# Peptides against a protein of PDB entry 4Z63: the designs that were tried, part 56

Target 1, 334 residues: chain A of PDB entry 4Z63
Amino acid sequence: LCLGMNDLTGNIPEDLFHLKRLNLLGIQENRLSGSLSREIRNLSSLVRLDVSWNLFSGEIPDVFDELPQLKFFLGQTNGFIGGIPKSLANSPSLNLLNLRNNSLSGRLMLNCTAMIALNSLDLGTNRFNGRLPENLPDCKRLKNVNLARNTFHGQVPESFKNFESLSYFSLSNSSLANISSALGILQHCKNLTTLVLTLNFHGEALPDDSSLHFEKLKVLVVANCRLTGSMPRWLSSSNELQLLDLSWNRLTGAIPSWIGDFKALFYLDLSNNSFTGEIPKSLTKLESLTSRNISVNEPSPDFPFFMKRNESARALQYNQIFGFPPTIELGHNN

## One batch from the design tools (peptide; made by RFdiffusion4, then SolubleMPNN)

Design b1_p12_5_s4 (from b1_p12_5, 5 letters changed)
Fold by OpenDDE base, seed 3:
Structure b1_p12_5_s4 (fold): chain B 334 residues (1-334), chain A 12 residues (1-12)
Amino acid sequence: as target 1 above (334 residues)
Amino acid sequence: SSSWVTTDIPEP
C-alpha cells in the first residue's frame, strides 16, 4: 500500500493494521501526526515500512520482534523521541534503518551481533549523545553509516580499525575531536570510499603523516573545521579521489601539483583557506573535467549531501555524488 | 565560494 506524497492528515486508521498480508506500507510525505501505533505489530508480513516526512511524534513502538520480515524501516523527518526500541536494535531482518532528522536522544545503542543483516544506518540529525558506539564494527554487513549532527563527544573508537564493511561514513557536525586519531583509525577501513567530517576537530592540525593511506577513498569532505597545516601528502596516494572539499579551514602553503594528477577528481573546493603560491598547471589537465562522458553509475552513499551557504540557511541537496557539478573552487585564499 | 559540503543539514 503506497499512499505517499499526499496531504493526508491525522493518524493512521486502526483498521489498516488488520492487513496481515501487507508487505509494503508507504505513507511518506504526508502530514500524518500523533504516535506511531503499536498495532503495526499486527502487520506480520511487513517487509518495508516508510513513514518518513510526516509529523509523527512520541517514541517508536517496541514491536519489531513481531515483524520478522521487516527489511526496510524509513522514518526520517518526523518528531520521534526517545531511543531506538530494543526490538529494533536487535532486529535480525533489518537491512536499512533510516531515522534521520528526528529528536531521538540518549546513548546510541545497537546490538550489532543480532543485527546481522543491517547494511545501511542513517541516524543523522538527532539528539544522540555520549560516545560513538564502539560495537558498530560488529555489524558485519554495515556499509553505509550516517551519524552526522549528533553530540558524539570524544574520538573515533579504536574498534573502527576493524570496520571492514564500512564504505560510506558521515560524522559531520558531531563534536568529534582528534582528527589525527580519527584518520589513523579510519585508514584501516579497507572499503571506505566516502568520508565526511565537516564541522569537527575545530582548530586542530590536519595531519601530514606520510604513513596515512586511504587506498579506496573517492570522497573526502573535511570542510569548516578551522584546520591548520598544509595539503596533506598522504592524500596524493588516494588515486581514486573524485570529490575533495577542504574549504573553510586555515590551511597554508602551496597547492601541490599532484592535486591535478587525480584522474577522477571532478569536484575540488579549497576555498576560504590561506593557500599561497601559484595555481598548479596540472589542474588544467584534470581528465574528469575534459572528458564529458564520465557517466559512472557508481555506488553512492544512501545519505544526502548538502551544499551549505555561509550566509544562507538554504542548502542545495545532492542525493548522488555525481549530482555535484564539476567544480574547481580556489577562491578566498591569501 | 561561500559554501561547503556537509551532511548535517536539518530537513524542513
Scores: peptide ipSAE 0.452, ipTM 0.891, DockQ to the pose 0.775
Fold by OpenDDE base, seed 4:
Structure b1_p12_5_s4 (fold): chain B 334 residues (1-334), chain A 12 residues (1-12)
Amino acid sequence: as target 1 above (334 residues)
Amino acid sequence: SSSWVTTDIPEP
């Protein structure tokens, strides 16, 4: 049953929960309000539940143990409060959990040992606090993780060295500290292609350790961290780099010539730093900017990207990396 | 640029 993208108001009629054979319930992009009924437990055949982009409030009901076929739960952009229900945090069937842009709070806890099918987790823009859950790497299929805009004070857990499934990771604006430790840990994530760390590590030094290596890194965003240091030499080994944003830091020194050797680099923002010297001639030879053959069909994170303007409350949303225009921004350097 | 890339923007 798909009723998304309407002007539906009120709550879900209780009689809807009598549909025992229902596999898909999509009621997204409406004005549905009130609590999400615990009677969703009666939808025992449910595979996909999409209640996103509504006005739901209250706690998410703890009934997911009665939904053994549920693979997809989308509840982003609602007013949900409380924590992740225990039954949801233990769901063995769940592949995707999206609860971005809610008011969920408390310590983030997932039973990753039980959540054997979880491959996508979006909990960005909530009110989770405490530390990053050390057991996330135990979610052996977890590929996409957005935890941006929560209050995860402290450092990236050492256990994330073992996060082999991790491909797309966002921790933007999560009160993280110790970028040297974070990069030192995350370099062990052999499948990591997208790393977004914007608005963390305030005033720290960007490490220039030649032992750091991110072999498969395509997207690196570490903007607006007030980072000191220079262009990191270790980044030159990330031959698949497509998008680099180090803007709005305090980086100094020259822009190195190797920045133009990235064959796939189509978006470069080094603006609002303190770089000096000449613009590398190698930037004029970026193959991605000379050829029209950008593969638009590459796998992308499930979470959206935003281009945030300093003076605007609004941001441009990009659902795919290749949605970004080919860009070289070197402005506002000293 | 007066912009930066992020993922932390609240949706309307």
Scores: peptide ipSAE 0.483, ipTM 0.914, DockQ to the pose 0.770
Fold by OpenDDE base, seed 5:
Structure b1_p12_5_s4 (fold): chain B 334 residues (1-334), chain A 12 residues (1-12)
Amino acid sequence: as target 1 above (334 residues)
Amino acid sequence: SSSWVTTDIPEP
């Protein structure tokens, strides 16, 4: 049953939960309000539940043990409060959990040893507090993780050295500290292609440790951290780099010539730093900017990117990395 | 640029 993208109001009729053979319930992009009914437990054949972009409130019901076939739960952009229900945090069938842009709170707890199918987790823009869950690497299929805009004080857990499944990771604006430790840990994530760390590590030094290596890194975003230091030499070994944003930091020194050696680099923002010297001539030879054949079909994170303007509350949303225009921004380096 | 990339913006 797909009822998304309407102007439906009120609550879900309880009689809808008598549809025991229902595999897909999509009621997204409406004005549905109230609590999500516990009677959703009656939908024992449910594979996909999409309640996103509504006005739901209250706690998410603890009924997911009665939904043994549920693979997709989308509840982003609602008013949900409380924590992740125990049955949801233990779901062996769940592949994707998206609860971005809610009011979920407390410590984030997932039973990753039980969540054997979880491959995508989006809990960005919530009110989770405490530390990052140390057991996230136990989610052996977890590839996409957005935990941006939560209050995860402290450092990236040491256990994330073992996060082999991790490919797309966002922790933007999550009150993280110790960028040196974070990068030192996350470099062990051999499948990591996208790393977004914007609005963390306030005023720290960007490490220039040549021992750091991100083999598969395609997207690195560490904007608006007020980071000191220079262009990190370790980044030159990330030969697959496509997007680099280090804007709105306090980086100094020259822009190195190796920045133009990235064959796939199509988006570069180094603006609003204190870089000096000449613009590398190698930037004029970036193959990605000269070739018309950008391979648009590469895997992208499940979470959206936003280009936030300093002067505007408005942000441009980009659902895919290749949605970004080919860009070289070197402005405001004085 | 007067902008930066992030993932933390609330959806409208």
Scores: peptide ipSAE 0.436, ipTM 0.887, DockQ to the pose 0.771
Fold by OpenDDE base, seed 2:
Structure b1_p12_5_s4 (fold): chain B 334 residues (1-334), chain A 12 residues (1-12)
Amino acid sequence: as target 1 above (334 residues)
Amino acid sequence: SSSWVTTDIPEP
């Protein structure tokens, strides 16, 4: 049953929960309000539940043990409060959980040992506090992780060196500290292609450790951290780099010539730093900017990117990396 | 640029 993209109001009719054979319930992009009924437990055949972009409130009901076939739960952009229900945090069937842009709070706890099918987790823009859950790497299929805009004080857990499934990781604006430790740990994530760390590590030094290596890194965003240091030499070995944003930091020294050796680099923002010297001539040889054949069919993160303007609450949304225009931004350096 | 890339913005 798909009733999305309407102006439906009120609660879900109780009679809808008698549809025991229902595999898909999509009621997204409406004005549905109130609590999500516990009676969703009666939808025992449910594979996909999309309640996103509504006005739902209250706690998410703890009935997911009665939904053994549920693979997709989309609840982004609602008013949900409380924690992740125990039955949801233990769901062996769940592939994708999206609860972005809610009011969920407390410590983030997932039973990753039980969540054997979880491949995508979006809990961005919530009110989770405490530390990053150390057991996330136990979610052996977890590829996409957005935990941006929560209050995860402290460091990236040491256990994340074993996060082999991790490909796309967003931690923007999550009160993280110790960038040296974070990069030292995350370099062990062999499948990591996208790393977004914007608005963390305030005033720290960007490590220039030649032992750091991100072999598969395509997207690195560490903007607006007030980071000190220089362009890190270890980044020169990330030959697949497509997008680099280190803007709005306090980076100094020269822009190195190796920045022009990235064959796939089509978006470069080093603006609003303290770089000095000449613009490397190698930047004029970036093949990605001269050739029109950007492969549009590459896997992308499940979470959107935003280009945020300093003076405006307005952001441009980009659902895919290739949605970014080819850009070289070196402005506002000294 | 007066902008930066992030993932921390609420959906519209």
Scores: peptide ipSAE 0.483, ipTM 0.897, DockQ to the pose 0.752

Design b1_p12_6_s1 (from b1_p12_6, 8 letters changed)
Fold by OpenDDE base, seed 1:
Structure b1_p12_6_s1 (fold): chain B 334 residues (1-334), chain A 12 residues (1-12)
Amino acid sequence: as target 1 above (334 residues)
Amino acid sequence: PFLTGSSWVTTE
């Protein structure tokens, strides 16, 4: 049943939950309100539940133990409060959980040992607090993780050295500290292709340790951190780099010539720093900007990116990395 | 400009 993208209001009729053979319920992008009924438990054949972009409130019902086939739960952009219910946090069937842009709170706790199928987690823009859950690497299939805009004080857990499944990771604006430790840990994530750390590590030094290596890094975003230092030499070894945003920091020194050696680099933002010297001539030779054959079919994160150019303006949303226009932004430097 | 992941409203 797909009723998305309408102007439906009120609560879900209880009789809808009598549809025991229903595999897909999509009621996204409406004005449905009230609590999400516990009677969703009656939809025992449910594989996909999309209630996103509504006005639901209250706690998410703890009935997911009665939904043994549920693979996809999309609840982003609602008013849900409380925590992740225990049955959801223990779901062995769930592949994707998207609860971005809610009011969920407390400590983030997932039973990763039980969540054997979880591959995508989006909990961005919530009110989770405490530390990052150390057991996330136990989610052995977890590839896509967005935890942006929560209050995860402290450092990236040491256990994340073992986060082998991690490919796409966003921790933007999560009150994280110690960028040196974070990068030192995350470099061990051999499948990591996208790393977004914007609005963390405020005023710290960007490490220039040649021992750091991100072999498969395609997207690095560490913007608006007030980071000091220079362009990190270790980044030059990330030969697959496609997008680099280090804007709105306090980085100094020259833009190194190796920045133009990235064959796939199509988006570069170094604006609003304190870089000096000349623009590297190698930037004029970026193959990705001269050839139209950008592989548009590369896998992207499940979470959207947001570009904010003006603090007062609404952020632009990009659902895919290749949705970004080819860009070289070097403005507002010394 | 700065990029952030999955934040509809970014805080400074």
Scores: peptide ipSAE 0.285, ipTM 0.750, DockQ to the pose 0.108; fails the geometry check
Fold by OpenDDE base, seed 5:
Structure b1_p12_6_s1 (fold): chain B 334 residues (1-334), chain A 12 residues (1-12)
Amino acid sequence: as target 1 above (334 residues)
Amino acid sequence: PFLTGSSWVTTE
């Protein structure tokens, strides 16, 4: 049953939950309000539940133990409060959980040992507090993780060095500290292609440790951290780099010539730093900017990107990396 | 511009 993209109001009729053979319930992009009914438990054949972009409130019901076939739960952009219910946090069938842009709170706890099928987790823009869950790497299929805009005080857990499944990771604006430790840990994530760390590590030094290596890194965003230092030499080994944003930092020195050696680099923002010297001539030879054949079909994170030219400006949303225009921004430097 | 992974005010 697909009822998305309407102007439906009120709550879901309880009789709808009598549809025991229902595999897909999509009621997204409406004005549905109230609590999400516990009677969802009656939808024992449910594979996909999409209640996103509504006005639901209250706690998410703890009924997911009665939904053994549920693979997709989309509840982004609602008013849900509380934590992740225990049955959801233990779901062995769940592949994708999207609860972005809610009011979920408390410590983030997932039983990753039980969540054997979880491959995508989006909990961005919530009120989770405490530390990042150390056991996330135990979610052996977890590829896409958005935990941005929560209050995860402290450092990236040491256990994340074992996060082999991790490909796309956003922790932007999550009160993280110790960028050196974070990068030192995350470099061990062999499948990491996208790393977004914007609005963290306030005033720290960007490490220039040649021992750091991100083999498969395609997207690196570490903007608006007031980071000191220079263009990190270790980044030159990330030959697959496509997007680099280090804007709104306090980086100094020259822009190195190796920045133009990235064959796939189509988006570069080094604006609002303190870089000096000449613009590398190698930037004029970037193949990605001269070639009309942009490979549009590359894997992208499940989470959206938001671009802000000014902190006070409304963010522009980009759902795909290749939605970004080919860009070289070097403005507002010395 | 700087990029963020999530915001309270979003449109698809």
Scores: peptide ipSAE 0.142, ipTM 0.718, DockQ to the pose 0.101
Fold by OpenDDE base, seed 4:
Structure b1_p12_6_s1 (fold): chain B 334 residues (1-334), chain A 12 residues (1-12)
Amino acid sequence: as target 1 above (334 residues)
Amino acid sequence: PFLTGSSWVTTE
């Protein structure tokens, strides 16, 4: 049953929960309000539940133990409060959980040992606090993780060295500290292609340790951290780099010539730093900017990117990396 | 500009 993208109001009729053979319930992008009914438990055949972009409030009901077939739960952009229900945090069937842009709070806890099928987690823009859950790497299929805009004070857990499934990771604006430790840990994530760390590590030094290596890194965004230091030499070994944003930091020194050696680099933002010297001639030889043969069908994060022209500007949402135009931004460097 | 993985507006 798909009723998305309408002007439906009120709550879900109780009789809808009698549809025991229902595999898909999509009621997204409406004006549905009130609590999400506990009677969802009666939809025992449910595979996909999309209640996103509504006005739902209250706690998410703890009924997911009665939904053994549920693979997809999309509840982003609602007014949900409380924590992740225990049955949801223990769901063995769930592949994707999206609860971005709610008011969920407390400590983030998932039973990753039980959540054997979880491959995508979006909990960005909530009110989770405490520390990053150390057991996330135990979610052995977890590829896409957005935890941005929560209050995860502290450092990236050491356990994330073992996060082999991790490919797309956003921790933007989560009050994280110790970028040296974070990069030192995350370099061990062998499948990591997208790393977004914007608005963390306030005023720290960007490490220039040549021993750091991100082999498969395609997207690195570490903007608006007030980072000091220079262009990190270790980044030159990330041969697959497509997008680099180090803007709005306090980086100094020259832009190195190796920045033009990235064959796939199509988006470069080094603006609003303190770089000096000449623009490397090698930037004029970037193949991605000279040829239009950019494959649009490359794997992308499930979470969106947001572009802000400045700190006060409204963010523009981009759902795909290649939605960004080919860009070289070097402005506002002294 | 700068990129982030987070929206700046939350729902109520």
Scores: peptide ipSAE 0.322, ipTM 0.825, DockQ to the pose 0.095
Fold by OpenDDE base, seed 3:
Structure b1_p12_6_s1 (fold): chain B 334 residues (1-334), chain A 12 residues (1-12)
Amino acid sequence: as target 1 above (334 residues)
Amino acid sequence: PFLTGSSWVTTE
C-alpha cells in the first residue's frame, strides 16, 4: 500500500493494521500525526515500512520482534522521541534503518551481534548523546553509517579500526574531538570511500603524518572545523579522490601541486582558509574537468549531503556525489 | 560553502 506524497492528516486508521498480508506500507510525505501505533505488530508480512516525512510523535513502538520479514524501516523527518526500541535494535532481518531528523535521545545502543543483516544506518540529526557506540564494527554488513548532528562527545572509538564493512561514514557536527586519533583509527577501514567530519575538532591541527593512508578514499569532507596546519601530505596517496572539501578552516601554506594529479577529482573546495602562494598549474589539467563523461555510475552513500553557502541560507541537498557540479573554489584565502 | 552530512540546520 503506497499513499505517499499526499496531504493526509491525523492518525493511521487502526483497520489498516488488519492487513496481515501487507508487504509494503508507504505513507511517507504526508501530515500524519500522533503516535505510531503498536498495532503495526499485526503486519507480520511487512518487508518495508516507510512513515518518513510526517508529524509522528512519541516513542517508536517496541514491536519489531513480531515483524520477522522487515528489511526496511524509514522514519526520517518525524517527531519521534526516546531511544531505539529494543526489538528494533535486535532485529536480525533489518537491512536499512533510517530515522534521520527526529528527536531520538539517550545513548545510542544497537545489538550488532543480533543485527546480522544491517547494511545501512541513518540516525543523523537526532539528540543522541554520550559516546559513539563501540560495538558498531560488530555489525558485519554495515556499510553506510550516518550519525551526523548528534552529541557524541569524545573520540572515535579504537574499535573502529576493525570496521571492515564501513564504506560511507558521516559524523558531521557531532562534537567529536581529536582529529589525529580519528584519522589514525579510520585509516584502518579498508573499504572506507566517503568520510564526512565537518563541524568537529574545533581549532585542532590537521595532522600531516605521512604514515596516514586512505587507499580507497573518494570523498573527504572536513569543513568548518577551524583546523590549523597545511594541506596534509598523506592525502596525496588517495589516488581515487573525487571530492575534497576543507573549506572554512585555518589552513596555511601553499596548495601543493599534487592536488592536480587526482584524475577523478571534480569537486575541490579550499575556500575560506589562509593558503598562500600561487594556484597550482596542475589544477588546470584535472582530467575530470576536461572530460565530458563524469557520470560514472558508482556506488554512493545512502545518506544525503547538504551544502550550505552561508550560515543563514538553507542547505542544498544532494543525494548523489555526482550531483555536485564540477567545482574549484579557492576564494577567501590570503 | 561547506558540506555537511545529513543536516539542513547546523549548529556550532
Scores: peptide ipSAE 0.293, ipTM 0.757, DockQ to the pose 0.124

